# Peptides against a protein of PDB entry 6GMG, part 363

Target 1, 331 residues: chain A of PDB entry 6GMG
Amino acid sequence: DSDDRVTPPAEPLDRMPDPYRPSYGRAETVVNNYIRKWQQVYSHRDGRKQQMTEEQREWLSYGCVGVTWVNSGQYPTNRLAFASFDEDRFKNELKNGRPRSGETRAEFEGRVAKESFDEEKGFQRAREVASVMNRALENAHDESAYLDNLKKELANGNDALRNEDARSPFYSALRNTPSFKERNGGNHDPSRMKAVIYSKHFWSGQDRSSSADKRKYGDPDAFRPAPGTGLVDMSRDRNIPRSPTSPGEGFVNFDYGWFGAQTEADADKTVWTHGNHYHAPNGSLGAMHVYESKFRNWSEGYSDFDRGAYVITFIPKSWNTAPDKVKQGWP

## One batch from the design tools (peptide; made by RFdiffusion4, then SolubleMPNN)

Design b2_p29_4_s4 (from b2_p29_4, 12 letters changed)
Fold by OpenDDE base, seed 3:
Structure b2_p29_4_s4 (fold): chain B 331 residues (1-331), chain A 29 residues (1-29)
Amino acid sequence: as target 1 above (331 residues)
Amino acid sequence: ASRPIHGPQPGMSAEEEAAARARALALRS
């Protein structure tokens, strides 16, 4: 049995998906069946269904990141990331709280920090910014026009993002998007692009020069959003997993969830698409499964992670990988 | 629901890729 990653085979364009399986409030299916759904629902370019290409199937096969990769058209760079952190809650809990029975001080502080992040507010901030960007993209036919529009929108809203440097990920994100420059993508026309959102879960304690306790239980000060903007400096995220706290324990480096550009106003009703692991049908890991989770299920995360970031990128409007409405499962 | 187990990713060294595979196997077992 080989544990090597395998690229899923091509699925006929007209092959309809089998029903998804309910699983703990999620809809679950094997990757091959997700490809079928993707071809029926998300594959459209300029309104025409497309078979998932070999390249796209290869991207998808990488696991949780593969779903975001195939739908965004690029490997996640995570540069334009948002979160929300309740500093007052954090300080209060550290001051007035106490470790649980058997919990170390470092474990307590790491937990309190994790719990001081508000996933819903972080998501809402990303949606707010994406909306501003989408307004700025509208009728902008060059990058200069887009940037001017963006600055005006931010000024009108008195948004702290207006103070970001021109070289910041916030202002450079569009021009750094490959599909923006593609002839059959944006073709350097901002009005052909739209902002989309995905989420990354990861570990805060990634600094190898820090204490072992931070690597095991989290770094309470790491990956906090900047006040006012909500921007998270992701430059120190090196995909390093949590350190084991006991023999035989292991953790995963990250999880990715695709949201796209859903218009559902209720965060709890939004659908997040993600994968469990890389596709290894002939190996011990088995076939990759794809999950479509509600926000509650997605944002809950795992003990592997103590940070969640909501990232903005761009795709061509001609792609249907980020529709206004996403249906959970099949049918 | 299954926990995420990410394998190799673009830009990884051979050593990092091997480590990722090893972690995935360990988490699956």
Scores: peptide ipSAE 0.022, ipTM 0.685, DockQ to the pose 0.309; fails the geometry check
Fold by OpenDDE base, seed 5:
Structure b2_p29_4_s4 (fold): chain B 331 residues (1-331), chain A 29 residues (1-29)
Amino acid sequence: as target 1 above (331 residues)
Amino acid sequence: ASRPIHGPQPGMSAEEEAAARARALALRS
């Protein structure tokens, strides 16, 4: 833990947020003001507005992951992750494409692999699966009923997920969710839970036993979705950043964006909430800022990352951290 | 074990973002 990280102070429950600032198509505010918005809009438990607890404020203070953490109720495990990869495009570009001027072969292959991922299709797949899960949850009062409903839904849709092992993250995700087991959460009742989505950006070249080129320019074979299911094996993601390609260059380890359970059908109109860095008001990084970005701004990512995954987890329906509609900024 | 605590810096120039990343890395070291 960084010695410079500070937990934001409590905000009065009825304090209204200051207006957000527009920033390159995003809405931006300081973390304390986000807490104010969160208390007004997202804090509700069983219909009652809540002050963000000290524990929640501490989670939030961790930056981009903190936004997902406070809204999902747990530190991201990233086990149930989806992406979309165009294998034909990848193969064709490798065969018929050419490195750019000054681009190494490894750099070319890494770039081509990155460009072969489709963030929108990955997001769409996650939404599709979340919808199936929500249907399976709706009238299931125990885990067995939920699993049976899932299998039926998948069979009806001829979805390849029906062939997943019972121990797969797909089937085990609900029972492995702490809030599902909590008395004030799901209380072991699937019908009290709903599927939610967040996204993680990260680097593919994390294998220390691989070539330096893969660590610098990406591993074209790493973190690809399984055909048919779209599932990404995230077990090898150890939050290792991209290796520098030049002296003095540095990269960050990940980015997280919170989507929740928005019902907006147009992906481009969906809002993604994320933070820039851990809260260090007295340190060199400064205060944490929270951004509410449209999908275009979120999915664009950064050069630090060559992978994007869309992850499904669960929260109690009594929480309002994942409403059907998210409004960008304030008011 | 310490948890990861930082991400990219949206809304900055490439140079500013690079500088921020460098600072973030230094703080974790």
Scores: peptide ipSAE 0.022, ipTM 0.663, DockQ to the pose 0.151
Fold by OpenDDE base, seed 4:
Structure b2_p29_4_s4 (fold): chain B 331 residues (1-331), chain A 29 residues (1-29)
Amino acid sequence: as target 1 above (331 residues)
Amino acid sequence: ASRPIHGPQPGMSAEEEAAARARALALRS
């Protein structure tokens, strides 16, 4: 951890947020003001507002991952990740396309691979799977019932996920969720849980044994979704940033965006909550800011990343960190 | 175990964001 990271102070439970600031199509605020909004809107347990605890404020202080952490209740494990990759597009562009002027072959291949991912389809796949999981959860009062329901749902839909191993992150995700086992959480009752979604942006070229070109310009073959399921093997994601291509250049390791369980059918209208960096009000980075972005703003990403994954996890239904509707900004 | 603690910074100019990324990378531990 950075020595400059500071845990934001507590905010009074009834303190209303200051207005958010528009920023490049997003709504932006300082972390302390987000805590105020969070307490008013997202903090509810069984319908009752809660002050953000010191532990939760500490989690939040970690930046972009902190937003997902505090709202999901656990540090992201990223095991149940989905994406969409157009293999035909990729092959066609490699075959028929050429590097741009000044673009190396490695740069070209990395770019073509990046462009062959469809963020919207990846997000849609995650939403589809989350819906299936939610149906399986709805009336299941033990894990066995949940798994049976899930298999039935998948069979009915002829979904390739039905062929996953029982130890797959797909089937093990619920039982590996701490809040599922908590007395005031799921209490081992699947029907008390719901599936939620967050997204991670990261770099494909993380293999230190690979070529320098892959580390600089991307590994075209890395972190592709499996055909039929859309599952991405995230085991090789070690939070290694893109390698510099020139002296003085630097890239960050990841970005996280929280979606939760919004019911808005139009992807473009969904709101994604994320932070810029760890909270360092007295350091060089400054105070952490929280952004609420529309999907287009979120999915655009940065040059630091060439992969986007949409991850499913679970939270108790009694939590309001993933409401059906999310309003951008304040008021 | 140490956790990653930095990410990109939207709402900044390209130059400012690049500088911030560099700082964030340098502070990563």
Scores: peptide ipSAE 0.022, ipTM 0.655, DockQ to the pose 0.149
Fold by OpenDDE base, seed 1:
Structure b2_p29_4_s4 (fold): chain B 331 residues (1-331), chain A 29 residues (1-29)
Amino acid sequence: as target 1 above (331 residues)
Amino acid sequence: ASRPIHGPQPGMSAEEEAAARARALALRS
């Protein structure tokens, strides 16, 4: 429970942010200063700056997920998730490799599985799919038209996603987006929406009925993408952290990074916005900090996590929370 | 579902990260 969590106070709409601090190739600031930047850069609705509402400030205050929450307009459901897994590398390393000195077999297998995920290819797959979706949205004024366009685009590209069921998260994602149905959002008009991307880092060994080794060192078979589509079944992700391997060791449940809809073709130059923890200025954790990281810094992750997923959702085009270009830091 | 909290910070030592994770876990429970 986050009993020490505090909602950051409102910031005047005209207040400019203080300069961000560099931190190992990242730009860092306190959450209050991020709100100031957000109001100047990302707050626009129909071209007009908005003060971050109390509700939005409350969402943001939840930490790493808060950045994705406030910018996407909803708590992440993670239903439409993509990854890339190198099966050949995994099999080869298991067959021909061996545990490091002091490494258990389970630890070795978990590590090899983690290393067999390609974060860049996973991200590129999500971007590819988001582009297809955006083309399908452009001139579709109802959901039926959107779905027809989407199927045509997939057929033209010979994409395996064309074989997904109508109830698949792939086809249902738009209609399940609250902002799509809102009068001041999509108003049920797909052409008013755009696809956006965020990423989640989490632990694979979440099955409580599995071995202790899988909970400690990872489940090599869990959360793999489906061949051809790259879709990850996220239904078993319950925000369960890694189990400790030694007394006093603890791990966190997840990390979220916001990408949005940047058009930068070089993945290494893309900016990912994320937070460290919930805002507790009077508590032991302290104030929440927001980071703007390059892809390499984001995708590196932490030892707390052995999986990364790249998730597609939708926001209204009238929102400026997902601009074509994101500038790292301030000014 | 557990509350959305995260411990590690960029630039922290391994010891500091471990302490942050421990605090986050304690607060989540």
Scores: peptide ipSAE 0.022, ipTM 0.655, DockQ to the pose 0.154

Design b2_p29_5_s1 (from b2_p29_5, 12 letters changed)
Fold by OpenDDE base, seed 1:
Structure b2_p29_5_s1 (fold): chain B 331 residues (1-331), chain A 29 residues (1-29)
Amino acid sequence: as target 1 above (331 residues)
Amino acid sequence: MSNEEKANLINEAGKEAEEKARRKEEEAK
């Protein structure tokens, strides 16, 4: 029950975190301890450490999405999303593959579709695009200059994104970022902003008008990236969880992982920060825990989800919520 | 969006169980 959500209490600014616990290759801690780490490492604005505000603590309390929310400064809109899908693999497996014992045709198709997504390539695409955007931002002092730079960069790279409509999420993403317009943020100066990345895991079978099989086992045709660009139309994502296949089975609506702007070239060495559930210390779910996972552990996802997207947004360069290097755990 | 739409309902115990199950499947391959 969402009614059991509690905002974590404030932590003293100078309180150091307790050590994180290892958990299946991840570093894990309770949300209050993450707040302590966040204040020490990520809270800096214009080089000054900040206490996490009540509003930020409230955002954080929403769980995995809360981690992305507090670090990006806004609730995820997921408009600029990327993925990689191997169409040839998908077609080949459907044609030549066979359902497993006891697997229905719908289950088989859903599974094959899920397996045809490449999380690493999706992440790489997002990083590539973020890099292009960052180059376009560097010397742009107004939105027009940014857009011109972006188009030039895309043309130089022969990137299919150059053909996107001016109204596309790709070109409008900066304009639609609240922190870009804030006086203490970008102040309408693109050169004060940087691109950052987070990931969302979700269910493909969200269309209520579709067959029950698609809702239970996935919609093989849903949320595929556009060829060439890698863009995923997220407009149909309504945070609807997978439908139960048996009585008493329940699935989670989504998972979010925060990457930020790490410069580590090896995807496997990148750190992803995420939460388990909303903070309910007095409820059945218990206290929220925060995980810092390596890419492999993050990208594996859960059976609750058959889609992953890597989303680009922007934050002010003055924020330290997306440092070049992220250390897993504490110390 | 409702609070429910924003809230993550992932159960840690469920995650661990799934991860264990996946590892077993990989080891059996």
Scores: peptide ipSAE 0.029, ipTM 0.621, DockQ to the pose 0.055; fails the geometry check
Fold by OpenDDE base, seed 2:
Structure b2_p29_5_s1 (fold): chain B 331 residues (1-331), chain A 29 residues (1-29)
Amino acid sequence: as target 1 above (331 residues)
Amino acid sequence: MSNEEKANLINEAGKEAEEKARRKEEEAK
């Protein structure tokens, strides 16, 4: 029950983290220790270290989404999402592939669809777009200048995003970012903002009007990226978990991983920060743990999910929640 | 969004699966 959620206590600003624990190729720690690390490494505003506020600690306490929330400064809206889907592979596997022993047709189709998504290419697309956006932001002192720069950059790259509607999430994303409008944030100056990336894992079979099979095994046609742009329509994502396939089986509604703005070119060396569940130290779930995973560990996901999206949002450059380099664990 | 929508319940099952996978890798070493 979400009622067991507790806000982690404040940590002294100068308290150093305890060492993280290795866990399946990840670095793991309890949420309180992550707060300590966050204060030492990510808390900086205009170069000044800050204690994580009660509000931020409350956001963090929500688990995986809380990690993205506290670092992005807003609850994830997931409007500007990217993925990569190999349609030819999908069609070929459907045509020439066979269900595994005991696998239903619906299960087979759902699996094939899941396998037709390329997480690395999806991530790369988001990084590419974020780079374009960052170039457009760099010398833009108003939104109009940003949009003009963005269109120019897209035209130079012959990017299909140039054809998106002005009201699309792509062009409206900056405007819709609260921190862009904040005086101590962007102050309506695009050049004070930078693009950042997080990822969401979720279930495709969320349509309640669809077949039970789609809800259990996935909807092969749902949440596919648009050709050319890689944009995913996330409007149908309502945080509905996978339906149980057997009695007693339960699935989680989503997972979020924070990447930020790392400059590491090798995707496999990038670090993704995520949480296991909401903080319930006195409840059955226990204390929240935070993981710092390599891309491989993050992108593997769980059976709970058959979609991964890479989402772009913006934070002020004055924030250090998205540094160029993220070190896994502590020290 | 309701508090419920914001809370992720990462199923212990996912962790168990990872633990099982790790144990298998450690046993193979």
Scores: peptide ipSAE 0.024, ipTM 0.642, DockQ to the pose 0.053
Fold by OpenDDE base, seed 3:
Structure b2_p29_5_s1 (fold): chain B 331 residues (1-331), chain A 29 residues (1-29)
Amino acid sequence: as target 1 above (331 residues)
Amino acid sequence: MSNEEKANLINEAGKEAEEKARRKEEEAK
């Protein structure tokens, strides 16, 4: 029950974390210990450590989304999302492939669609775009300058994003970032901001007007990236979980993973931070745990989800929630 | 992680937070 959610208590600013525990290639710890790590490593504002505020601890307590929330400074809006989909593979497998033994046609199509997404290419696309944005931000002292720089960068790279509407999430993302307007954040200066990335796992079959099979096994046509840009229309994502395929079966609505702005070129070596569930130490779910996973572990996802999107947002450069290098676990 | 360990992460407070964030985005336009 969501009523069992508890805000983790404050941790002393100088308290060092306990060692993380290995868990299937991940580093795992309880939420309170993550707060300790966060205060030591990620809390810095203008180079000074900060105690995680009650508000931030409350955000964090919401689980996987809480990790992204506390580090990005805002609840995820998922407006600027990227993915990669192999249309040729999808068509070929549908044409030439066969359902597995006991697999329904709808299940087969849903599976084939899921498998036609390339998580690594989707992530790479987001990183590419974030890099372009960061170049555009670097010397821009107002939004107009940023947008001009961005258009120039896109033109130079012959990027299809140059053709996006001025009102698109792509061009409006910065202005719609609360921390950009904050005095202690960007203060309306793009050069004080940087692009960061997080990922969302979710279910494609969210349309209530669609067939039950799509809700159970996925909608093969839903949440595909636009050709050339890689943009995913997330407007139809309403955090609706997969429908049960058997009595008593239940699925979760989403998972969020925080990447930030790591500079590691090898995707497989990047670290993704995420939570298991909301913090309920006195409830049936128990205490929230935080995981630091390698890309392989993150991108595998769960059967609850058949889509992965890589989302770009912005944070002030003065924040250390998205460092160039993230170390997995502790110490 | 077991499915049981996976919970709906959005509670009423989360929905309110999402709505608040959306409003801020709209105001920022």
Scores: peptide ipSAE 0.023, ipTM 0.625, DockQ to the pose 0.306
Fold by OpenDDE base, seed 5:
Structure b2_p29_5_s1 (fold): chain B 331 residues (1-331), chain A 29 residues (1-29)
Amino acid sequence: as target 1 above (331 residues)
Amino acid sequence: MSNEEKANLINEAGKEAEEKARRKEEEAK
C-alpha cells in the first residue's frame, strides 16, 4: 500500500556516505546513504553544495522513478523517447523460429518482439540525439535560435528528425521543461540548459481492449520506434503492468534508470542509478534501496517488462545531477 | 497520478532472485 511511503529524513550536509555494497556488478545502498552521496556529489547548484530539500527527499522516496525525478527536477513525462527495433530479425524469427516447449504462440511472438529490440542501439540513438541537441543549445539565447540550430544540425547529419512536426515532442521538449522557464534554471535561455538521458522499462501489452494474450505475453506491435528517427510514441503508456499468467503472480508497472549526461564512450561502462521501490521503512517493503548499475545490468531489465525506452529531457547546466563522470558506489 | 502509479514495487529479494535466474539461463545457452 502506497500509504506506507515515508519521506527520508534530512541528512547533514557534510555527512559522508557509508560504503556501498557490491552486488552482481551493481553498487547498492539504502536511500538515506544515497542522500548523503547525492549531497556530496550531485547537489551542487552554481558550484555550491546543497542539502537535499524536503521536496526532493519526497520525490526520491517514490523509488526508481524518484531517483530520476530528483535528478531531472521533474516527474518523467517520457515524451521524447528512443528505441531500436530490428524488423528483419523479428520477421525472420517469426517465420523460421519455433515456440519453446510449453510456450504458446502468443508468448513466442511476444518474446521474439522483446528480443528484437536492441537496448544498446536505442541508448546510442538517444546519446546521438542528445549530442545534437547540446550543440544546438550551446550558443542559443532564445528558443527560436535553438530550433534553428537544431534543424541545421539535423540537416548536416541528414537525420530524419529534421522532418518532424514543429509540435512534435522532439521540438517542444525544451519549452515544456519547467526548469527551462525557472529564473534560477534556464531563465528561458537555451544555452543554460543541457540534454540528459534516462531510461524507462515498461510493458507493451497495456491496451485493455486487446486480447488477454497480449496483456499477458506482450503486444508485438506496440511501442516500436519509428523508422529513421527512432522515436517511440509513448502516448499509450499508462503505467499498466503485465497481466498475471498464473494465480498469485504480480508484475511491477515500470522501472526508471538515471544516466544523465555521462561522456563515457563505452556503453558498458556507463552507470545507471535506480531504486527498488518506494521508501517504506516501517512497512512490508522496507527501506528503499538505490542501485548504481552498469549498462549491462540495467538494460537486462526484468520479466515484468518487454520494452525499454531511452528518454531525453533537459536540466540547467548549473545543476550537478548529470556530471560527465559518474563513479559507481562509494568510495 | 496516484502514489502507486509513481512507484515500482520490486523488492530487493525479488530482483536478486530474478537476476540469478537470468544468469543461469544465459549460462545454460
Scores: peptide ipSAE 0.023, ipTM 0.648, DockQ to the pose 0.041

